# Peptides against a protein of PDB entry 4PN1: the designs that were tried, part 50

Target 1, 261 residues: chain A of PDB entry 4PN1
Amino acid sequence: KIEMNFLNKPIVPDTTKVISNFLTHYLITEPVEHVEIEAKLGTLIDLETQNRFEFPVMNETILNPEFNLRTRFESDMTASEHKYLNEFLNQAFRDSQKPGRLPFAYKHTKQVDLFYETEDNSRDKIRVSKNQSDNQVLACVKKRRVADLFLYCPNDAFDIRISISDELPVSMPSGNQQPSLTRLKDRVGYVHQEIKIDLTKTTQNDPVYDTTERHELEVEFGNIADLRDRAQKAKDGMEAPLFRRVQLFMDNVRILRREHS

## One batch from the design tools (peptide; aimed at target 1 V18 N64 E66)

Design b1_p23_6 (made by RFdiffusion4)
Pose (drawn by RFdiffusion4):
Structure b1_p23_6 (pose): chain A 256 residues (1-205, 211-261), chain P 23 residues (1-23)
Amino acid sequence: KIEMNFLNKPIVPDTTKVISNFLTHYLITEPVEHVEIEAKLGTLIDLETQNRFEFPVMNETILNPEFNLRTRFESDMTASEHKYLNEFLNQAFRDSQKPGRLPFAYKHTKQVDLFYETEDNSRDKIRVSKNQSDNQVLACVKKRRVADLFLYCPNDAFDIRISISDELPVSMPSGNQQPSLTRLKDRVGYVHQEIKIDLTKTTQNTTERHELEVEFGNIADLRDRAQKAKDGMEAPLFRRVQLFMDNVRILRREHS
Amino acid sequence: VDDYILTDETSEEIFEKKVEESE
């Protein structure tokens, strides 16, 4: 017989607790009506060296946003790194279809992105996405970035950025208006337990941009867990962000 | 170096200050 600790009850990892606080704040305390919560793989770039951020730590660590670390985030990866993750996810996809497993879901989207500027002093963009096939509109949203949280991962090829955005559905722009940006987007979507794993390849109308993003697919249920956590029963919220971060961690460690 | 790392106590204090400023 073996116990996990001298209490024999599970304990919350420090990171899971902190991220739960970050998510509960923008879900409950200062709520965002149309919230998108996603984490992107990429690289933390030191502004002076223009290389990967160097920090005297040996494990995945959350950076305090109240400190100026002179750093930016490159949400980009090579074509090989993108293909490697594609193969790994495909293999993980088929293995989930086997007996005893909770299966993956799949959705491949070939669409066009149209970005517009706003009449306000804000730096928000109005995004219009259309099918490359029939050109029917998939979405028309005004997107505002609310908060970011950066995880430096010295043991891996990737760092993590947790973004909290606000996607408000808005009406279509006028025809007599030039879009600030127009590009193709090849999004390969995997879904497991309502956690979305998106593999995106955008083509600038040339320059290509490969990304991997992991987002909560069921916000309403997550908001409910955030409420229970604020009221004491915080186990379901912890279990949720633990699953999210563990998925993000598995994809982060996958590299040649 | 430890100050650059976000902890639970520091996270709570940050969010309390943001709530006070919003009020």

Design b1_p23_6_s1 (made by RFdiffusion4, then SolubleMPNN; from b1_p23_6, 11 letters changed)
Fold by OpenDDE base, seed 2:
Structure b1_p23_6_s1 (fold): chain B 261 residues (1-261), chain A 23 residues (1-23)
Amino acid sequence: as target 1 above (261 residues)
Amino acid sequence: VEDMILTEEKMEEMIAKRKEEAE
């Protein structure tokens, strides 16, 4: 007979606990009403060296936000890396359609994001998203980054930023207002067990600078209501459902960040 | 061991501290 450990009970990794606590704060304690929770693959850059940050650790490590490590996070990858991940996810999608598996859902979206300054000159901009094909308004929101949690992943190709954002629906800007910025987004989205995985190519036209293209991969919690419910249960003393959901989320992230390494 | 984990309480303290520093 084999047991899990000397207590014969499941044990939760500290990484899961830390992330769960982080999420619980912004879901329950100081709740963000229109919360978006996502992990982006990217690189922690050391501001002093302008290279990838090097820390004397040998595994996935959540960075303590109390310490200024003089880093920035670049949520970008090469076109080749992005293409590889797209092919990988396409294969995963195909494999999931087989009998005995839970299938992926797939969606391809092309949209234009128009950014407008607010009348009060707030730091947050209004984003109007439109479908590229018919110019239909998809969303009008004011998105604010609330908090970030960074994971340094020395053994993988990418580091991780987990972000809490507030995406507040707002009224359309006045007809006389011109957008300050326009972005084209080509997004392929995969959904598995209510975890969203998006590959996005973003093109930004700057009148002064050449057109820049960014390649991003993000993993998002697709069911915030369920996550909030789990977080509430955790506050009430039942942590297991939240831990399981966070573990699933992180396992998906881990798969993706390891694949191109 | 629990003191080494970023608990919700610690998170609240950190957030509060940052807010104070930003003011």
Scores: peptide ipSAE 0.029, ipTM 0.494, DockQ to the pose 0.204
OpenDDE base, seeds 1, 3, 4, 5: peptide ipSAE 0.006, 0.028, 0.041, 0.043; ipTM 0.284, 0.477, 0.536, 0.625; seeds 1, 3, 4, 5 fail the geometry check

Design b1_p23_6_s2 (made by RFdiffusion4, then SolubleMPNN; from b1_p23_6, 11 letters changed)
Fold by OpenDDE base, seed 4:
Structure b1_p23_6_s2 (fold): chain B 261 residues (1-261), chain A 23 residues (1-23)
Amino acid sequence: as target 1 above (261 residues)
Amino acid sequence: VDDMILTLEKMQEIIEKREKERA
């Protein structure tokens, strides 16, 4: 008989614990009311060199937020990488439809995001999202970035930013207000075990500047209520349910960041 | 590089076309 270790019990990776604690803080300790928790694939850029930052580590590493590393995060990838991931996710969807598997859900959405300045001159903009086909309002929110956790991934094509955001529902801007920015989004969404994976192409038309495109992939917790319940249980001494959910989330992120053209 | 989003519907069409061509 083979045992897992000298205790013959599963061990929780330190990465899982660190992320779980981070999430618990903003779910339970200082709770964000309308919390969104997502991981974006991208690149940590050194502000001094304008190249990918280089840390003296050899594997996935959570960066300490207490240190100013003079970096920025670019949540973008090449068209080729984005295409590859799109094909990969489509294939994963197809494979999941087979007997004995848990199936993906799929949704294709084209939307327009309109950004408006707030009346109180706050730094946060109001975002109105509309369906491009029927002009129906999907959401009207004021999004505030609460916290970030960065993972440097030297062996993979992408680094990771895990973000805690507060998406406050707000009233629609007045009909006389003009948007300061308009973005077109073509999004394919894949949901598996309540983990949302969104592949998005964003087009920004500027009358003065050339049209810019961004290619983004994000992974989001699709059931915040369940996650909050798990975090509460963790605070009460039962950590296993939270650890399992965070592990699932991170494994999906790890799969995606390893796939490239 | 074709920079269009590949929908599941489009992917299915491509697969079906290839299967017909092999048959």
Scores: peptide ipSAE 0.369, ipTM 0.852, DockQ to the pose 0.010
OpenDDE base, seeds 1, 2, 3, 5: peptide ipSAE 0.348, 0.360, 0.336, 0.357; ipTM 0.839, 0.846, 0.827, 0.841

Design b1_p23_6_s3 (made by RFdiffusion4, then SolubleMPNN; from b1_p23_6, 11 letters changed)
Fold by OpenDDE base, seed 3:
Structure b1_p23_6_s3 (fold): chain B 261 residues (1-261), chain A 23 residues (1-23)
Amino acid sequence: as target 1 above (261 residues)
Amino acid sequence: VDDMILTLEKQQELIEKRKKERE
């Protein structure tokens, strides 16, 4: 008989605990009402060198937000990297349809996002999302970034930003108001065990600059209610359900950040 | 899934590739 360790009990990685505590804070302690929790693949750039950040660590490391490391996070990737990840996920989708597996769900969405200035001249813009095919309104929200947690991944192709956002539903802008910015989004979404993986191509027309295209990959918790329930249980002393869910989320992120063209 | 560790050199190559493709 083989045992897990000398206690024959599972052990929780420190990374899982740190992330779980971070999430619990914004789910339970200081709860965000319309919370979105996502991880984006990208690169931590050293502002001094303009190269990828170098830190004296040898593995996945959560950066302490109390320290100013003079970095920026770039969530963009190349078209070729994006295409590679798309092909990778397509294969994963196909494999998951086999007997004995839990299947992926797949959805392709094309939308236009219209951004409007608020009356209060706040930095937060109102985003109206419409379906490109029929111009039907999908959402009207004011998104506020609440917190970020950065993971430096020296062994992988990408670093990670985990972000907490508040997506506040708001009323549609007045009919006489013109959008300050328009973005076209082509999104391919994969869902497995309520973890959502999105590949997004964003096209933006700038009056001063040429049309820019951005390629992003994000991983999102698809069931916030369940996650909040797990976080509450954790606060009440039962941490295992939350740890398991966070571990699942992070394993998916780890798979994706290792892939490169 | 590739479990190989990316070298600093390979990482820098990727960064440069990204810069070039954005120009």
Scores: peptide ipSAE 0.032, ipTM 0.626, DockQ to the pose 0.021
OpenDDE base, seeds 1, 2, 4, 5: peptide ipSAE 0.029, 0.030, 0.025, 0.031; ipTM 0.598, 0.504, 0.362, 0.336; seeds 2, 5 fail the geometry check

Design b1_p23_6_s4 (made by RFdiffusion4, then SolubleMPNN; from b1_p23_6, 11 letters changed)
Fold by OpenDDE base, seed 5:
Structure b1_p23_6_s4 (fold): chain B 261 residues (1-261), chain A 23 residues (1-23)
Amino acid sequence: as target 1 above (261 residues)
Amino acid sequence: VDDMILTLEKMEELIKKREEERR
């Protein structure tokens, strides 16, 4: 007879606990009303060298946000990497359609994001998202970045930024306002067990920006209500449901960040 | 590198085409 350990109970990785606590704070303690929680694949860049930062660690490490590490996060990847992930996810979708598996859901969306300045000159812009095919308004929001948690992943192709955002629904800008910025997005979305994986190619025609294209992959909690419920339970002393959900999320992130062309 | 998003539909078409070419 084999047991898991001397207690014969599952052990929660410390990473899961740290992330769970981070999420609980913005779900329960200081709750964000229209919270979006996503992980983006990218690279932690050393501001001094402009290269990927090299931390003295050997595995996935959550960086302490209280320390200024003089880094920036680039939520971008090469076209080759993006292509590889696209193919990988497509195959994962196909495999999940087989008997005995939980299937992916899939959605392809081409949208235009229009950014408008706010009347109060706030730093936050209003984003109007429209479907490119029929110009239907998909969303009109004011997105505020609330907090970030960075994971340095020395053994993988990508580092991770977990972001807490407040996506406040707002009224459409006045008809006389012109967008300050327009972005075209080609997005394929894959949903598995209410974890949403979005692969996005963004085209921006702004002469001010050096890069006209971005290749992004993000992983998002698709059921915030459930997550909030789990977080509340955790706050009340029952942490297991939250840990399980966060573990699932992170495992998906880990799979993706390990894939490269 | 082809920088276009590969949709599921397109992927299936490509697979089908390859299968036909093998016949």
Scores: peptide ipSAE 0.391, ipTM 0.865, DockQ to the pose 0.010
OpenDDE base, seeds 1, 2, 3, 4: peptide ipSAE 0.389, 0.387, 0.384, 0.000; ipTM 0.865, 0.864, 0.864, 0.260

Design b1_p23_7 (made by RFdiffusion4)
Pose (drawn by RFdiffusion4):
Structure b1_p23_7 (pose): chain A 256 residues (1-205, 211-261), chain P 23 residues (1-23)
Amino acid sequence: KIEMNFLNKPIVPDTTKVISNFLTHYLITEPVEHVEIEAKLGTLIDLETQNRFEFPVMNETILNPEFNLRTRFESDMTASEHKYLNEFLNQAFRDSQKPGRLPFAYKHTKQVDLFYETEDNSRDKIRVSKNQSDNQVLACVKKRRVADLFLYCPNDAFDIRISISDELPVSMPSGNQQPSLTRLKDRVGYVHQEIKIDLTKTTQNTTERHELEVEFGNIADLRDRAQKAKDGMEAPLFRRVQLFMDNVRILRREHS
Amino acid sequence: SRPEWLEEPETQAYFKKVEEEVE
């Protein structure tokens, strides 16, 4: 017989607790009506060296946003790094279809992105996405970035950025208006337990941009868990962000 | 103003521990 600790009850990892606080704030305390919560793989770039961020730590660590660390985030990866993750996810996809396993879901989207500027002093963009096939509109949203949280991961090829955005559905722009940006997007979507794993390849109308993003697919349920956490019963919220971060961690450690 | 989640004791304790390890 073996116990996990001298209490014999599970304990919350420090990072899971902190991220739960970050998510509960923008879900409950200062709520965002149309919230998108996603984490992207990429690289933390030191502004002076223009190389990967160097920090005297040995494990995955959350950076305090109230400190100026002179750093930016590159949400990009090579074509090989993108293909490697594609193969790994495909293999993980088929293994989930086997007996005893909760299966993956799959959705491949070939669409066009149209970005517009706003009439306000804000730096928000109005995004219009259309099918490359029939050109029917998939979405028309005004997107505002609310908050970011950066995880430096010295043991891995990737760092993590957790973004909280606000995607408000808006009406279509006028025809007599030039889009600020137009590009193709090849999004390969995997879904497991309502956690979305998106593998995106955007083509600039040339420059290619390869990304991997992991986002909560069921916000309404997550908001409910955030409410219970604020009221004391915080176990379901913890179990949720633990699953999210563990998925993000598995994909982060996958590299040649 | 400071976001409430940064005023949470557990968050403050985590960032303090990371600062002491860096020193």

Design b1_p23_7_s1 (made by RFdiffusion4, then SolubleMPNN; from b1_p23_7, 9 letters changed)
Fold by OpenDDE base, seed 5:
Structure b1_p23_7_s1 (fold): chain B 261 residues (1-261), chain A 23 residues (1-23)
Amino acid sequence: as target 1 above (261 residues)
Amino acid sequence: STPSWLLEPEVKEYFKKLEEEIK
C-alpha cells in the first residue's frame, strides 16, 4: 500500500497558497470593486541585456514584488507560437466535446478598442470596445492596473504575469472627442470550467509602437463572484475550496506555458 | 521584505485546516 505522505492527506502547494493570498488581498482585504484577474504568457526581460532574465532558480518561482529586479514583462509571443497555441486549444476544445468531459465554450470576436484621454488628464485612459462587425459597444471602461505578480518559469516557454486590474465602467466620451489610440483585436476565446483563455491578435498603427501586430494569450478567472466568495470564506477561516479554483487556474496556465511550436 | 498580503493569519489558518480536512 502506498500513501501520499506520512499523514496520508493532501497538501496545498506553496505556489497555490501565495497566489491565493495575493488574490484574497485584492478581493477582500483591499478590495478592488470591478476586479479583473488574468494571467498573461510572456517573457521576463532583463533590462540590461534585453534578453530573457535568468533567475537563479530551477522551477516555477513567484517573484517577490517588493524587490526591483530590473526586469520588464513582455506580454507577447511570435506568430508561430500563437498559431501553435491556437491549434492546441482547438484540439483541446474538440476533445472536451467528447462524452465524459466538460466541454469548452468557444467564441470568436473581432473588436476595435478606442482609447480616450480623460478630462482630468489622468494616466488611466477610457477604453471603448466595439464589435467590429456591427459597431456595437461592448464595453466602456477605465482600466487601472492595481497589482502584478510575476512567475518565472525557467523550464517552460513562457513566464507569467498575474495581474489585478480595476475595470471601472464609465460613461462614453464626448462625441467630439477623438481617440488617442485605436487597436484592432482579433480574439479567440475558450472557456472551460469558468476559466477564460483568450488568444488575441492586436493590430496597432502607432509610431510609438514598433510592432504593428501583437500576439497575446490570457487566462482569466471567469467567475469573480464565486472567487470572491471563496476568498471571503477563506479569510474568515471557513471551509471554502479557494485553493481548488486557484489550482485549476494555475494548472491551465501551466499547460499553456509549456506548449511551444 | 515581503508583501503584507503574504502574512495573513486567517488565510494561513485556512490552509492549515484545509490540509487537515481535504481528501
Scores: peptide ipSAE 0.255, ipTM 0.751, DockQ to the pose 0.213
OpenDDE base, seeds 1, 2, 3, 4: peptide ipSAE 0.250, 0.092, 0.253, 0.099; ipTM 0.802, 0.505, 0.762, 0.494; seed 3 fails the geometry check

Design b1_p23_7_s2 (made by RFdiffusion4, then SolubleMPNN; from b1_p23_7, 9 letters changed)
Fold by OpenDDE base, seed 5:
Structure b1_p23_7_s2 (fold): chain B 261 residues (1-261), chain A 23 residues (1-23)
Amino acid sequence: as target 1 above (261 residues)
Amino acid sequence: SIPSYLLEPEVQEYFKKLEEEIK
């Protein structure tokens, strides 16, 4: 017989606790109404060196947001890395269709995002998302970045940014307004156990700058209501359901950030 | 228009078939 430890009880990783507390704050304590919670793969860049940030740690580490480390996060990867991840997820999708597994769902979406300035010249822009095929309006929102939590991952190909955002539904801009920015998004989405994994190729047309292409991978909680319920239970003293969901989320993130060609 | 996504045509067709089977 094998036991988990000398108490024979589950032990929650500290990373899971920290992230769970972070999420609980914006789900329950200071609740964001239309919350989006996602993790993006990318690179922490040292602003001084313009190279990947180096911290004297040897494993996955959550950076304390209270400290200004003079870093920026680049939520981008090479086309080859993106392709590799796509192939990896395709294989994972196929494997999940086998008997005894929970299957992935798959969705391919092409959309255009139009960004409009607000009348009050606020920093937040209105984003109108349309389906590229039929120009159907999918959403009109004002997205506000609420908080970020960064994970430095020295042993992996990517660092991680977990972001809390508020996607406030708003009225469509007036017909006389022109978009300040247009983004074309080609996204393939994989959903497993209500965790969304999106590979997105974004083409940005800027009237001032040349067209740029970005390759992003993001992992998102697909069931916010459930997550909020779990967070509430955690606040009420039952932390296990939240920890389990966060652990699942982070394990998926960990798998992805380790994959590279 | 943007370039086609990184999914190869064969893979796209495979996904479509699988999704139809799951439905």
Scores: peptide ipSAE 0.020, ipTM 0.418, DockQ to the pose 0.012
OpenDDE base, seeds 1, 2, 3, 4: peptide ipSAE 0.007, 0.007, 0.020, 0.000; ipTM 0.312, 0.367, 0.379, 0.234; seed 3 fails the geometry check

Design b1_p23_7_s3 (made by RFdiffusion4, then SolubleMPNN; from b1_p23_7, 10 letters changed)
Fold by OpenDDE base, seed 4:
Structure b1_p23_7_s3 (fold): chain B 261 residues (1-261), chain A 23 residues (1-23)
Amino acid sequence: as target 1 above (261 residues)
Amino acid sequence: SVPEYLLEPDVIDYFKKLEEEIK
C-alpha cells in the first residue's frame, strides 16, 4: 500500500489556504451581505510595458495586494479563444451526461444591462438587467467591487482575477431617468457541482465609438450560503469543508485557464 | 461547417450529424 506522505494525512496546498482565508474574510470577518465571488480569466498587463506582466516565478502565484505592481487586468479574450472554450465546455457537458458522471446543467441567457447613475452621484451605478426576449426585469442591483485577488499564471493561457463584489438590491430608477450605458449580453452558463461557468459575449454600442465586443469567461461559486457556512466552520476550527470547496473551484479554474485555441 | 460558438451542446451535435450525412 502506498501512503500519500510520511504522515499519511492530507496536506492542503498553500494556494488553497490563501484563497480560503481571503474568502473567509469577506464571508465572515467583514461579511459582505450580498456577496458575489467569481474568478475571471484574463491577462495581467504591465502598465509600463503594455505587455503581459512578468514576475520572477515559474508557476501559479497569488500576487500580494499590498504591493502596487502597476498592473491592470484585462478580462477580455479573443473571439477564437472564446470559441475554443465554448467548444471545450460543450464537450465537457456532453461527457458529463454519460452514465456514472455528475451531469452539467446548461442555460443560455440573452439579457440587456442598463446602467443608471445614482442620485447621490456615487461611483457605483445601478444596473437593471432585463431578459431580451420578454423585457422582464431579472435584477436591479448596485454592484460594488470589494476586493480582488490576482493569480499570475505564467504557464497558462490566462491569468486569474478572483473578485469579491457586493450586489446590493436596490429600487428601480425613476421612469424619467435615462441609462448612461447599455450592454447586450449573450451568456451560456454551465453548472457542475454548484460551480457556475459562464461564457459571455458582451456588445456595447457607443454613439461616438464603434460597437465594442467583449468575450469573457467567469467561474462563480453557485451556492454562497453553503460557502458561508463552510467559512464559518473554518473560523470555528473545522477548515476541511472550506478547503475542499475552494480546491474544487480552483481545479475548475485551472482546467479552463490552460485551454487555448 | 456550422460554427459551434455559443451553441447549445445538443444543437452542435445535430449539425455535426447533418454534416456527416451531407458528405
Scores: peptide ipSAE 0.168, ipTM 0.648, DockQ to the pose 0.011
OpenDDE base, seeds 1, 2, 3, 5: peptide ipSAE 0.026, 0.089, 0.028, 0.087; ipTM 0.474, 0.563, 0.498, 0.572

Design b1_p23_7_s4 (made by RFdiffusion4, then SolubleMPNN; from b1_p23_7, 12 letters changed)
Fold by OpenDDE base, seed 3:
Order: C-alpha cells, then structure tokens, then sequence
Structure b1_p23_7_s4 (fold): chain B 261 residues (1-261), chain A 23 residues (1-23)
C-alpha cells in the first residue's frame, strides 16, 4: 500500500490559503455588496526597465501588497496569443460535450460600452452597456476597484491579477449627457462548473491616437452567492467547501496561463 | 509585514481542521 506522506493525509498548498483569506476578507469581513471577483492574464511590468518584472523566485508567487515593487500590470496580449487561447478553449468545449464529462456552456456577445462622467466629477465613470445588434441596454453600473492580488508566474506565458470590484447599479445618465468614451466589445464566453472564462476583443477610438484594439482573457467566479456562502461556512469553522471552489478556480487559471502560441 | 486579512484566525483554523479531515 502506498501512502501520500508520513501522516497519510493530504495538505493544503499555501497559495490556496492565501487566496482564500483574500476572498473571505472582501466577501465576509469587509463585504463588498455587488462584488465581482476575476483573474486576468497579463504581464507585470517593471517600471524601471519597462520589461517584464524579474523577481528572484522560480514558481508561482503571490506578491505581498504591503511592498511597493514599482510595477504595473498590463492585461493586454497579442492577437496571436488571443487567437491561440480561443482555439484552445474551443477544443476544450468540444471535448467537454462527450459522454461522461461536464459540458461547457458557450456564448458569443457583442456590446458597446458608453462611459459617462459623474456629476460630482468622481474618477469612477458610469458605464452603460448596450447590445450592438438591437441597441438594448444590458447594464448601467458604476464600477469601483476595491483590491488587487498579483501572482508572478515566471514559468508561464502570463502573470495574473486577481481583482475585487464593486459593480454598483446606477440610474441611466440624463438624455442630454454625451458619453466621454465609447468602447466596442466582442466577447466569447465559456462557462464550466460556474467558472466563467471570457475572451474579449475591445476596440476603442481615441481622438488623438489611432484606433486601438485590446485582447484580454479573464476568469471569473460565476456564482458569487455560492462563493459567499462557502466563505461564511469557512469563517464559521465548517469543512471543505471554500477550499474546493478556490482550488477549481486556480487550476483553471493555471491551465490557461501555461498556454502560448 | 503582511496584510491583516492574511492573519485571520478563523481562516487559519479552518484550514487546520480541513487538513485533518481531507481524504
């Protein structure tokens, strides 16, 4: 008989513990009411060198937010990288439709985001999202970034930013108000076990600069109510539900960041 | 120093108990 270790029982990795603490804080301890929790693939850039950040570690590492590392996070990727990930996810979708598997759900959406300045001139803009085909309003929100957690991944194509945001529903801007910015979004969404994976192509027209195209991949918790429940149970001293959900989320992120063209 | 949320005793206890029960 083979045993796992000298205690013959599994252990929980530190990464899972740290992320669980991070999520629990903003779900339960200092709760964000309309919380969005997502991980974006991107690159940590060293502000001094303008190259990818180099840290003396050899594996996935959560950066301590108490330290100013003089970095910025770029969530953009090349068109070729984005295309590769799209093809990868399409294959994963097809494979999941086979008997004995849990299937992906797939959705393709095209929307336009209109950004409006607030009356109080706050930094937070109101975002009105409309369907490109029929111009129907999908959402009107004011999004506030609450917290970030960065993972430096030296062995993978991308670094990771996990972000906590508050998406506050707000009233539509007045009819006489003009948008300060318009952004077109082409989004391909994959959902597996309530984990949402989005590939987004964003087109933005700038009056000074040429039209810019941005390519992003994000992984989001699709069932916040369930996640909050799991976090509460963890705080109350109950067993494994939070661990399993966080582990699932991170494993999906790890799969995606390893893929490159 | 580390963020205060990393030192939450309830979460620490949760994972200690979890490791004892996991199969």
Amino acid sequence: as target 1 above (261 residues)
Amino acid sequence: SVPEWLLDPDVIEYFEKLEEKLK
Scores: peptide ipSAE 0.345, ipTM 0.869, DockQ to the pose 0.215
OpenDDE base, seeds 1, 2, 4, 5: peptide ipSAE 0.259, 0.267, 0.042, 0.318; ipTM 0.774, 0.786, 0.420, 0.842

Design b1_p23_8 (made by RFdiffusion4)
Pose (drawn by RFdiffusion4):
Structure b1_p23_8 (pose): chain A 256 residues (1-205, 211-261), chain P 23 residues (1-23)
Amino acid sequence: KIEMNFLNKPIVPDTTKVISNFLTHYLITEPVEHVEIEAKLGTLIDLETQNRFEFPVMNETILNPEFNLRTRFESDMTASEHKYLNEFLNQAFRDSQKPGRLPFAYKHTKQVDLFYETEDNSRDKIRVSKNQSDNQVLACVKKRRVADLFLYCPNDAFDIRISISDELPVSMPSGNQQPSLTRLKDRVGYVHQEIKIDLTKTTQNTTERHELEVEFGNIADLRDRAQKAKDGMEAPLFRRVQLFMDNVRILRREHS
Amino acid sequence: SALLEQLREELDPEVNELQEERS
């Protein structure tokens, strides 16, 4: 017989607790009506060296946003790094279809992105996405970035950025208006337990941009867990962000 | 803010001190 600790009850990892606080704040305390919560793989770039961020730590760590660490985030990866993750996810996709497993879901989207500027002093963009096939509109949203949280991962090829955005559905722009940006987007979507794993390849109308992002697919349920956490019963919220971060961690460690 | 204070209290103190020196 073996116990996990001298209490024999599970304890919350420090990171899971902190991220739960970050998510509960923008879900409950200062709520965002149309919230998107996603984490992207990429690289933390030191502004002076223009290289990867160097920090005297040996494990995945959350950077305090109230400190100026002179850094920016590159949400980009090579074509090989993108293909390598594509193969790994495909293999993980088929293995989930086997007996005893909770299966993956799949959705491949070939669409066009149209970005517009706003009439306000804000730096928000109005995004219009259309099918490359029939050109029917998939979405028309005004997107505002609310908060970011950076995880420096010295043991891996990637760092993590957790973004909280606000996607408000809005009406279509006028025809007599030039879009600020127009690009193709090849989005390969995997879904497991309502956690979305998106593998995106955008083509600038040339320059290519390869990304991997992981987002909560069921916000309404997550908001409910955040409410229970604020009221004491915080176990379901912890179990949720633990699953999210562990998925993000698996994809982060996958590299040649 | 309240969230930043709570994050400061819950983050690792040694790593937070290194981050303050760097800032």

Design b1_p23_8_s1 (made by RFdiffusion4, then SolubleMPNN; from b1_p23_8, 10 letters changed)
Fold by OpenDDE base, seed 3:
Structure b1_p23_8_s1 (fold): chain B 261 residues (1-261), chain A 23 residues (1-23)
Amino acid sequence: as target 1 above (261 residues)
Amino acid sequence: SSLLEELRKLLDKEVLELQQKLA
């Protein structure tokens, strides 16, 4: 008979605990009402060198937000990298349809985002999202970034930013207002066990700087109500359900950031 | 970008075919 360790009990990685506590804060302690929780793949850039940040660690490391590391996060990747991830996820989707597996759900969405300035000149813009096919309004929100947690991943192709956002539903802008910015989004979405994985190609037309394309990969908690329930249980002393869910989320992120062409 | 679009189209087709088989 083999045991897991000398206590014969599961051990929770410290990374899982730190992230779980971070999430619990914004789910329960100072709750964000319309919370979105996502991880983006990208690169931590050293502001001094303009190259990828180098920190004296040898594995996945959560950066302490109390320290100014003089970095910025670039949530973009090359078209080639994005293509590779798309192929990878397509194959994962196919494999999951086999008997005995939990299947992926798949959705391809094309939308246009229109950004409007607020009357109070607030930094946050109003975003109106429409389907490209029929111009049906999908959402009208004001998104506020609440908090970020950065993971430096020296052994992988990408670093990670976990973000807490508040997506506040707001009224449509007046008919007399013109959008200050328009973005086209081509998104393929994969859902497995209520974890959402989105590959998004964003096209932005700038009259001065020409058309730019951005390629992003996002991993999102698809069931916030369940996550909030788990976080509440954790506050009440039962941490295991939250840890399991965070572990699942992070394992999916880890799989994706390791894939490269 | 054109190649990415082609890949997405291919999967869309496969998903559609799979859904038809399950209906």
Scores: peptide ipSAE 0.077, ipTM 0.729, DockQ to the pose 0.011
OpenDDE base, seeds 1, 2, 4, 5: peptide ipSAE 0.000, 0.000, 0.000, 0.021; ipTM 0.247, 0.212, 0.241, 0.560

